# Peptides against a protein of PDB entry 6TME, part 165

Target 1, 324 residues: chain A of PDB entry 6TME
Amino acid sequence: NRLKRAYIALQAWKKAFYSDPFNTAANWVGPDVCSYKGVFCAPALDDPSVLVVAGIDLNHADIAGYLPPELGLLTDVALFHVNSNRFCGVIPKSLSKLTLMYEFDVSNNRFVGPFPTVALSWPSLKFLDIRYNDFEGKLPPEIFDKDLDAIFLNNNRFESTIPETIGKSTASVVTFAHNKFSGCIPKTIGQMKNLNEIVFIGNNLSGCLPNEIGSLNNVTVFDASSNGFVGSLPSTLSGLANVEQMDFSYNKFTGFVTDNICKLPKLSNFTFSYNFFNGEAQSCVPGSSQEKQFDDTSNCLQNRPNQKSAKECLPVVSRPVDCS
Target 2, 324 residues: chain A of PDB entry 6TME as posed
Amino acid sequence: NRLKRAYIALQAWKKAFYSDPFNTAANWVGPDVCSYKGVFCAPALDDPSVLVVAGIDLNHADIFGYLPPELGLLTDVALFHVNSNRFCGVIPKSLSKLTLMYEFDVSNNRFVGPFPTVALSWPSLKFLDIRYNDFEGKLPPEIFDKDLDAIFLNNNRFESTIPETIGKSTASVVTFAHNKFSGCIPKTIGQMKNLNEIVFIGNNLSGCLPNEIGSLNNVTVFDASSNGFVGSLPSTLSGLANVEQMDFSYNKFTGFVTDNICKLPKLSNFTFSYNFFNGEAQSCVPGSSQEKQFDDTSNCLQNRPNQKSAKECLPVVSRPVDCS

## One batch from the design tools (peptide; made by RFdiffusion4, then SolubleMPNN)

Design b2_p18_8_s3 (from b2_p18_8, 6 letters changed)
Fold by OpenDDE base, seed 1:
Structure b2_p18_8_s3 (fold): chain B 324 residues (1-324), chain A 18 residues (1-18)
Amino acid sequence: as target 1 above (324 residues)
Amino acid sequence: SKREEMAKRLAEIQERLK
């Protein structure tokens, strides 16, 4: 019996709770698992006359504990949302048995270890949120081979380079922010045909921005702030016809910020502060537009307020990086 | 209700899984 297996799993999970401040699992008693708080049943796909546990939603329950291997018995679960808890440990490999997994949200917890490769075993996965945890190591390249709509990786401890396979991603939203990623953004990024939002904030990324970024014609948010990028902004950024929010602040960019970038038709906010830009077009000047907000603070611009000193600028500006 | 909302969402997901 599928519900009996679910009962075993849920009772094992209740036992794995160290703290349940809101008494979420207080009613997790007896065989009627479909009445459990945060447990949702639906007709089975293979037999509509049979009810199965199809969803778990324990968001914002502040539960401390771990995920026991018995959760692998929840083979009918398609939705697993347990964000904003205090779950610790690793994601159990036994979850590979949850072949119907469609949405997996374990964000804002205390999970540790490498990327949960069990997520790669779910053939129908569309949504993956593992942000605000302590996951570490490299990203498996295969994550971008999956037909995901969204990939949230931000606020973890991921290291190494961003996989070249990123160009294969069909995701509309990808976040890398606040990790330890290093190296260059792959040139294959321009192949992300469905990308709307990408965030690289607060990593150790470096090198020149690839020209292929300009191929991201559907992107509305592009944030590469707080990294180690160098060189000039690619002229191909003029191709970002739908970008609304763009942030290149807190990098080591040099050169001239052009009209072609600042006059992007949907651009509402463009922040390029805290770099080493030595010139900007008039269209890039803060206050030049009523519809657009610009920030050129702390660059090497002449006749602009709040710029770096000549002493700070000269060593960098005099040695521009050639990205060609 | 949350139950009704989840029922609807799960139904939508399950249709996509077919």
Scores: peptide ipSAE 0.596, ipTM 0.960, DockQ to the pose 0.972
Fold by OpenDDE base, seed 5:
Structure b2_p18_8_s3 (fold): chain B 324 residues (1-324), chain A 18 residues (1-18)
Amino acid sequence: as target 1 above (324 residues)
Amino acid sequence: SKREEMAKRLAEIQERLK
């Protein structure tokens, strides 16, 4: 009996709660699991006459606890949303039994350990949100082999390089922000066919930006701020025909910010502050356009306000990194 | 209701899973 298994799982989970401030699980009593708050039933895919637990939504419940292995008994769950809680520990490997998993949101919790590789076992997964946790270690390259619509990894403790497999991703939104990623952005990034938004904010990324970024024709948001990028901006960025928000601030970029970048047709905001740019086109000057917002603060620009001192600029500007 | 909304969403998801 599927509902009996669900009952066992849910009771085990209730037992794994350390705190339930809103008494969310107060009604988690008895065999009628479909009446449980945050538990949603639907007809089974294989037998419409059978009711199964198909969804969990405990978003914003502020529950402290962990995910017990018995959750693997929820084999019919396609939607698992438990964001904005205080769940700790690791994602149970027993969740591999949830072969119908479609949307998995465990964001804004206290999960730890390596990337939850169990997510890679779900053949139908489309949405993965693990942001605002304490996941650590390497990002498995296989994540980008998944046919995901969105990948939210931001605000974790992920380390190592971004996998070269990123180019295989079909995701429209990918966030790497506020991790410990290092190395270069892979050149394969230009192969991301469906990318609309990508965020690298606040990592340890370095090297030159790959020219292949300019192939991201559908990107509307590109944020690479607060990293260690060097060299000049790729001239191929002129190919970002749909970019609206672009941020390169708080890096170590040098060279000239060109008209071809600042005149991008959909560009609304372009922030390149806190770098070592030594020149900018007139079209890049803040206030030069009513339609575009620019920030050139704290660069090595002449005749602009709020720039770095010559003493700070000279050592960097005189030794430009060759990205060729 | 939240229940109705979730039912609809689950139905949509399940249709995609077929």
Scores: peptide ipSAE 0.600, ipTM 0.960, DockQ to the pose 0.970
Fold by OpenDDE base, seed 3:
Formats: C-alpha cells, sequence, structure tokens
Structure b2_p18_8_s3 (fold): chain B 324 residues (1-324), chain A 18 residues (1-18)
C-alpha cells in the first residue's frame, strides 16, 4: 500500500516535469519505485519487513517543473534533496503529511511565495536549506523554535526584521545573507548556545550591534558585512574566544578597533574595511601578525593607506552614534 | 555507489528518528 501511494506520487511528479535534460525520470516506469533513479527505499520504522520510499535525491538534475500536491503521499520520506534544479511554484501544503521529514533541501531552484510554513509542521526536521530561491515576505518567528542543526535562508527575497526568537535556535549554522532583512540584530542572539557560524551579509540591517554577541563563545564565523550597522564595535566582542573569521566590512561603524578584538586567540581573518573607524590598535594593523590577516581599507584611519578622504570622514566621525 | 551511500545515510537518519 505504501509503495502504491509512492508510485502515484512519483508518476504525478514525472507529469509535472517540463524538462528533464539528463533523462533522470526515464526509468520512472512501473510499480518498482525503489528502482527509480533518485528514489531510495528503506525498511519502514514501524515494520522492518516493509520497504518504503525514505529518500529522494534529485540534486543537480536540472529538472524544470513544479512540486505537485500528490507528493504528500510520500509519507515515509525522511530525506528530500532536490537542489540545483529548475523547480518553480510553491512548496505544497500537502507535504505536511511527511511527518518523518529530517532533511529538506530545495536550494538553488525557482521557488516563489512566502516562507514555506509547511516546514514548521515537521516535528523531526533537523536540516532546512531553502537558499537560492525567490521566497519572499517575513521570516516566521517559529522557525527558531524548531530544533534545527542548520538553517540556510540566504539568497532569497525575505524582508522585515529578524525574529527575536533567534535566541531559541539550537542551530550551529544560520545564514541570512543576500536578503532584504531590516532592523537591528536582536539582543537574544547571545542565547544561541550551539551557534558556530552566522552570516548576515548583504542585507539592510541597521542600528548598533548588540553587546550580547560577545556571549557567542562557540562561534567560529561571524559575518555582518554589507549592511547599515552604526556605532562602535561592542567591547564584549572580546568574549568571542573561538572566532576564526570575522567580517564587519561595508557598514557605517565608527570609533576605535581595540586590541581586545584583534588579539582574539583563534582569530585568523578580521575584515573591518569600508567603515568609518578613526583608530585601530597596533595589533589590528595589516601585516602586524603572520598568523592573522586584517583588512583596514577605506576607513578614517590616520597614517594608513587607502583610507577615505577627510571630506568623507568628517561628517560621520564628528557625529558618532552612541550605542550606550 | 550512490545507492549504498544513501542506504547508510538513511539508516543513520532512521536511527535518530526512533
Amino acid sequence: as target 1 above (324 residues)
Amino acid sequence: SKREEMAKRLAEIQERLK
């Protein structure tokens, strides 16, 4: 019965293909769905004697089409990987029936519409990759209430603020890059206990960096480049004991870059170029260390190459934003 | 093979789902 339902779903999906350049679905004929290319069966969790469709992997198939509602019949699927295709439309609500969903990767497609809220209905979801699509609107706060290991949202059309619920996330990797997020980074960010990598690149984020960033003891990558952040770097950044890659470039930061930041014990690369910093410690100077790489280009630093003109600096440096 | 790799991965996932 389960394989029959899977057959119905997969045949409906094949019909929803507009183009299959590699003939991936050429063998999608007959009732033996477990032999289908990109379809993987495993013993059912409730009955090991029964085979079920447990995984779909159509990565890099360049398939054009859409996801039909009949995919909701694939109730035993725990792994759904269809990245690097040309699937369009929306993620079907019928996928709410896939209660075993563990890894969902629809990245690098042409999906549109709001955040696929059906992903919130999956109780066991650990991996969510929806990057490189055309998803739009606000990010639902509930995404961070889920016990996800990784959240990839980059290269979409998401807008509005980052939810304050971010502090509840148990994810080790979170990407917001190349969206339209606005507002401040929530102070609750410091509560992300398992965070290793967070990327904010290329948004419309603004305001002061919250002091609570310094509580991210396990973070190895922190990239806030290409935003509208203002004020001084928080002194609490000295608490980032494990940070290796840090990027604050292309913002509107002011003030002094301190020794406490540049001497972070695991820091390998620190980019703070294209800001309005008016001073840096000697430990922050590019070439001062063989173990660390710094970029101080296009700031308001004295006696450094490739800095902004006094005309560009004076209006900003003379009116620093107080983040206190 | 891809099938063998996927079988192992699915087995690991299923163990975590139990």
Scores: peptide ipSAE 0.602, ipTM 0.961, DockQ to the pose 0.980
Fold by OpenDDE base, seed 4:
Structure b2_p18_8_s3 (fold): chain B 324 residues (1-324), chain A 18 residues (1-18)
Amino acid sequence: as target 1 above (324 residues)
Amino acid sequence: SKREEMAKRLAEIQERLK
């Protein structure tokens, strides 16, 4: 019965293909769905004597099409990987029936519409990759209530602010890059206990960086480049004991880049170019270390090459934003 | 093989889902 439902679902999906350049679904014929290319069966959790469709992997198949509602019949699927295709439309709400969903990767497709809230219905979801799509609107705050290991949201059309619930996230990797997020980074960010990598690149984020960033002791990658951040770098950034890659470039930061930041013990790359910094410690100077790479280009630094003109600097530097 | 790799991965996932 379960495999029959799977057959119905998979045949409906095959019919929803507009293009299958690699003939991935060519063998999707007949009732033996477990032999279908990209379809993987496993013993059912509730009855190990019964085989069920437990995984779909159509990664890199370049398939054009949509996800039909009949995919909701794949109730035993725990792994759904369809990245690097040309699937369009919305994620079907019928996927709420896939209560075993553990890894959901629809990245690098042409999905549209709001955040796929169906992902929030999956109680066991650990991996969510929806990057490189056209998802839009606000990010639901409930996403960070999920016990996710990774959250990939980058390269979409998400708008509005980053939810305050971010601090509840247990994810080690979170990407916001290349969206339209606005507002400040929530102060609750410091509560992200398992965070290793966070990327904010290329949004419309603004305001001061919260001091609470310094509480992210396990962060190895922190990229806030290409935003509208203002003020000085928080002194608490000295707490980033494990940061290796740090990028604050292409913002509106002012003030002094301190030794405490540039001497972070695991720091390998620190880019703070294209800001309005008016001073830097000697430890921050490019070439000052063999072990660390710095970029101070296009700031308001004295006696450094490739800096902004006095005309560009003076209006900003003379009116520093107080983040205190 | 991809089948074998996926079988292993699914087994690991299923174990976590128990």
Scores: peptide ipSAE 0.599, ipTM 0.960, DockQ to the pose 0.973

Design b2_p18_8_s4 (from b2_p18_8, 6 letters changed)
Fold by OpenDDE base, seed 1:
Structure b2_p18_8_s4 (fold): chain B 324 residues (1-324), chain A 18 residues (1-18)
Amino acid sequence: as target 1 above (324 residues)
Amino acid sequence: SKEEEMQKKLAEIQELLK
């Protein structure tokens, strides 16, 4: 009996709660699991006459606890949303039995350990949100081999390089922000056919931006701020026909910010502050357009306000990085 | 309602999983 297994799982989970401030699990009593708060039943895919637990939604419940291995008994769950809680520990490997998993959101919790590789075992997974946790170590390259619509990794403790397999991703949204990623952005990034939004904010990324970024024709948001990028902006960025928000602030970029970038047709905000740019086109000057917002603060620009001193600029500007 | 929305979403997901 699938509902009996679900009962065992849910009772084990209730027992794993250290704190339930909103008494979310107060009605988690008895065999009628479909009446449990945050538990959603639907007809089974293999037998529409059988009711099964198909979804869990405990978002914003502020529950402290852990995920017990008995959750692996919830084999019919396709939607698992438990964001904005205080769950700790690791994601149980027993969740590999949840072969129907479609959306997995454990964001804004206290999960630790390496990337939850159990997520890679779900053949139908489309949405993965593990942001705002304490996951650490390397990102498995295989994550980008998955047919995911969205990948949220931001605000964790991930380190090492971004896998070259990123170019295989079909995701429209990918976030790397506020981790410890290092190295260069892979050149394969230009192969991300469905990419709309990509965020690299607040990592230890370095090197030159790959020219292949200019192949991201559908990208609307590109944020690479607060990293260690060097060199000039690629001229191929003129190919970003749909970019609306672009941020390169707080890096070590040099060279000239070109007219071709600042005149991108859908560009609404372009921030390139806190770099070492030594020139900009007139179209890049803040206030030059009513439709576009620019920030050129704290660069090495001549005749612009709020720039770095010559003492700060000279050592960097005089030694430009060749990205060729 | 939240419940109705979830049921709708689950139905949509299940159709995609077939």
Scores: peptide ipSAE 0.552, ipTM 0.951, DockQ to the pose 0.964
Fold by OpenDDE base, seed 4:
Structure b2_p18_8_s4 (fold): chain B 324 residues (1-324), chain A 18 residues (1-18)
Amino acid sequence: as target 1 above (324 residues)
Amino acid sequence: SKEEEMQKKLAEIQELLK
């Protein structure tokens, strides 16, 4: 009965293909769905004597089409990987029936609409990759209530503020890059106890960096480049004991880049170019270390090459934003 | 093979879901 439902679902999906350049679904014929290319069967969790469709992997198939509601019949699917296709439309709400969903990767497609809230209905979800799509609107705050290991949201059309619930996230990797997020980074960010990598690149984020960033002791990658951040770098950034890659470039930061930041023990690359910093410690100077790479280009630094003109600097530097 | 890898991954996931 379960495989029959799977057959219905998979045949409906095949019918929803507009293009299958690699003929991936060419063998999607007949009731033996477990033989279908990209379909993986396993014993059911509730009855090991029954085979069920437990996984879909159509990654890199370049398939054009949409996800039909009949996919909700794939109730035993725990792994759904369909990245690097040309699927369009919305994620069907019927996927709420896939209560075993553990890894959901629909990245690098043409999905549209709001955040796929159906993902929030999956109690066991650990991996969510929706990057490189056209998802839009607000990020549901509930996403960070999920016990996710990774959250990939980059290269979409998400707008509004980053939810304060971010601090509840147990994810090691979170990407916000190349969206339209605005507002400040929530102070609750410091509560992300498992965070290793966070990327904010290319948003409309603004305000001061919260001091609580310094509480991210396990972060190895922190990229806040290409935003509208202002003020000085928090002194608490000295707490980033494991940061290797740090990028604050292309913002509106002011003030002094301190030794405490540039001497971070695991820091490999620190880019703070294209800001309005008016001073830097000697340890921050490019070429000052063989082990660390710095970029101080296009700031308001004295006696450094490739800096902004006094005309560009003076209006900003003379009016520092107080983040205190 | 990709198939073997997937089967292994599914087995791991199923174990975690128990």
Scores: peptide ipSAE 0.555, ipTM 0.952, DockQ to the pose 0.959
Fold by OpenDDE base, seed 2:
Structure b2_p18_8_s4 (fold): chain B 324 residues (1-324), chain A 18 residues (1-18)
Amino acid sequence: as target 1 above (324 residues)
Amino acid sequence: SKEEEMQKKLAEIQELLK
């Protein structure tokens, strides 16, 4: 009996709660699991006459606890939303039995350990949100082989380089922000066909930006701020026909910010502050447009306010990094 | 209701999984 298995799983989970401030699981009593708060039943895909647990939504319940291995008995679950809780420990490997998993949101919790590779075992997964946790180690390259619509990895402890497989991703939104990623952005980034938003904020990324970024024709948000990028901005950035928000602030960029970038047709906000740019086109000057907002603060620009001193600029500007 | 919305979403997901 599928509902009996669900009962075992849900009772094991209730037992794994350390704190339930809103008494969310107060009604988790008895065999009628479909009446449980945050538990949603639907007809089974293989037998419409059978009712199964198809969804869990415990978002914003502030529950402290862990995910017990018995959750692997919830084999009919396609939606698992438990964000904004205080769940700790690791994601159980037993969740590999949840072969119908479509949306998995464990964001805003206290999960630890390596990337939850069990998520890679779900053939139908479309949405993965693991942001605002304490996941660590390397990002498995296989994540980008999944047909995901969105990949939220931000605010974790991921380390190492971004996998070159990123170019295989069909995701519209990818966030790497506030991790410990290092190395260069892979050149394969330009192969991301459906990318609308990509965020690299607050990592240890370095090197030159790859020219292939200019191939991201559908990108509306590109944020590479708060990293260690060097060299000039790629001239190919003029290809970002749909970019609205672009941020390169808090890096070590040098060279000239060109008209071709600042005149991008849909550009509404372009921040390139806190770098070592030594020139900008007139179209890049803050206040030059009513429709576009620019920030050129703390560069090496002449005749602009709030720039770095000559003493700070000279050592960097005199030794430009060749990205060729 | 939240329940009705979730049921609708689940139905949509299940159709996609067929």
Scores: peptide ipSAE 0.552, ipTM 0.951, DockQ to the pose 0.967
Fold by OpenDDE base, seed 3:
Structure b2_p18_8_s4 (fold): chain B 324 residues (1-324), chain A 18 residues (1-18)
Amino acid sequence: as target 1 above (324 residues)
Amino acid sequence: SKEEEMQKKLAEIQELLK
């Protein structure tokens, strides 16, 4: 039966623990898997008279171990939360049998290898959190073809370009921060109709910002800090009617920061420090508003404190990148 | 409790999966 399969899976997993500091699996004894700490049963979707293991929550258990292939026997699991542990190895391909997977959180672990493509096999997946691991290689384009509400990829070892398929994403929150992504932000980004928050912090992204960013009318957080972006800020950023937090700091931007950007109606924080901007509108000056906070530190602005030297500015400002 | 919250969440998810 289904609970017997769950018992086999959970006992195999217990055997795969190297350390259980909080004795989380101490009660993982006997056939009554629904009594196991961190194991949650619910009526099966196909037969409400049958109880099945529908959820796992081992968050913050500090368990060291790996995910054995027998976890593929947990075919009724819709929620799998094992964040803030010390699980290592790869995500088993046998998890493809978990066709009801809805929320998958393996963040804050020691997982390695390529992107866990098994996540792409789950037709009902809405939440994917793989941040704070050691996943590496290319991001599969197909991730953005899925109807996900949130995609957390930050603090990994992902490299290469951001897929053009990003525009197909229905996610409200997407994080790329603290990886090794390179190349330009795809122009298709403007097609992300449900996007509220996007974070690119601390990558190797470069080139000009695409004008299509201005089409992200629902975005409240846009952070592109700590990259290699060049050129002027797109004039189309005036279209970000709902942006509250915007950060372009620690890039190589040039040109003039306009009123149309600094007067965005919902803007509360705008950081454009550590660039090569050579001018700003009066509305962009820190302290000009009680409702908005600005940081213009370490640019090439005249008559502003804490700016770069002429020696640092001249080579860059005199050779502006044309993004047209 | 944590258990009650999880059961509620699972119920919500299962309704969405129907």
Scores: peptide ipSAE 0.540, ipTM 0.949, DockQ to the pose 0.965

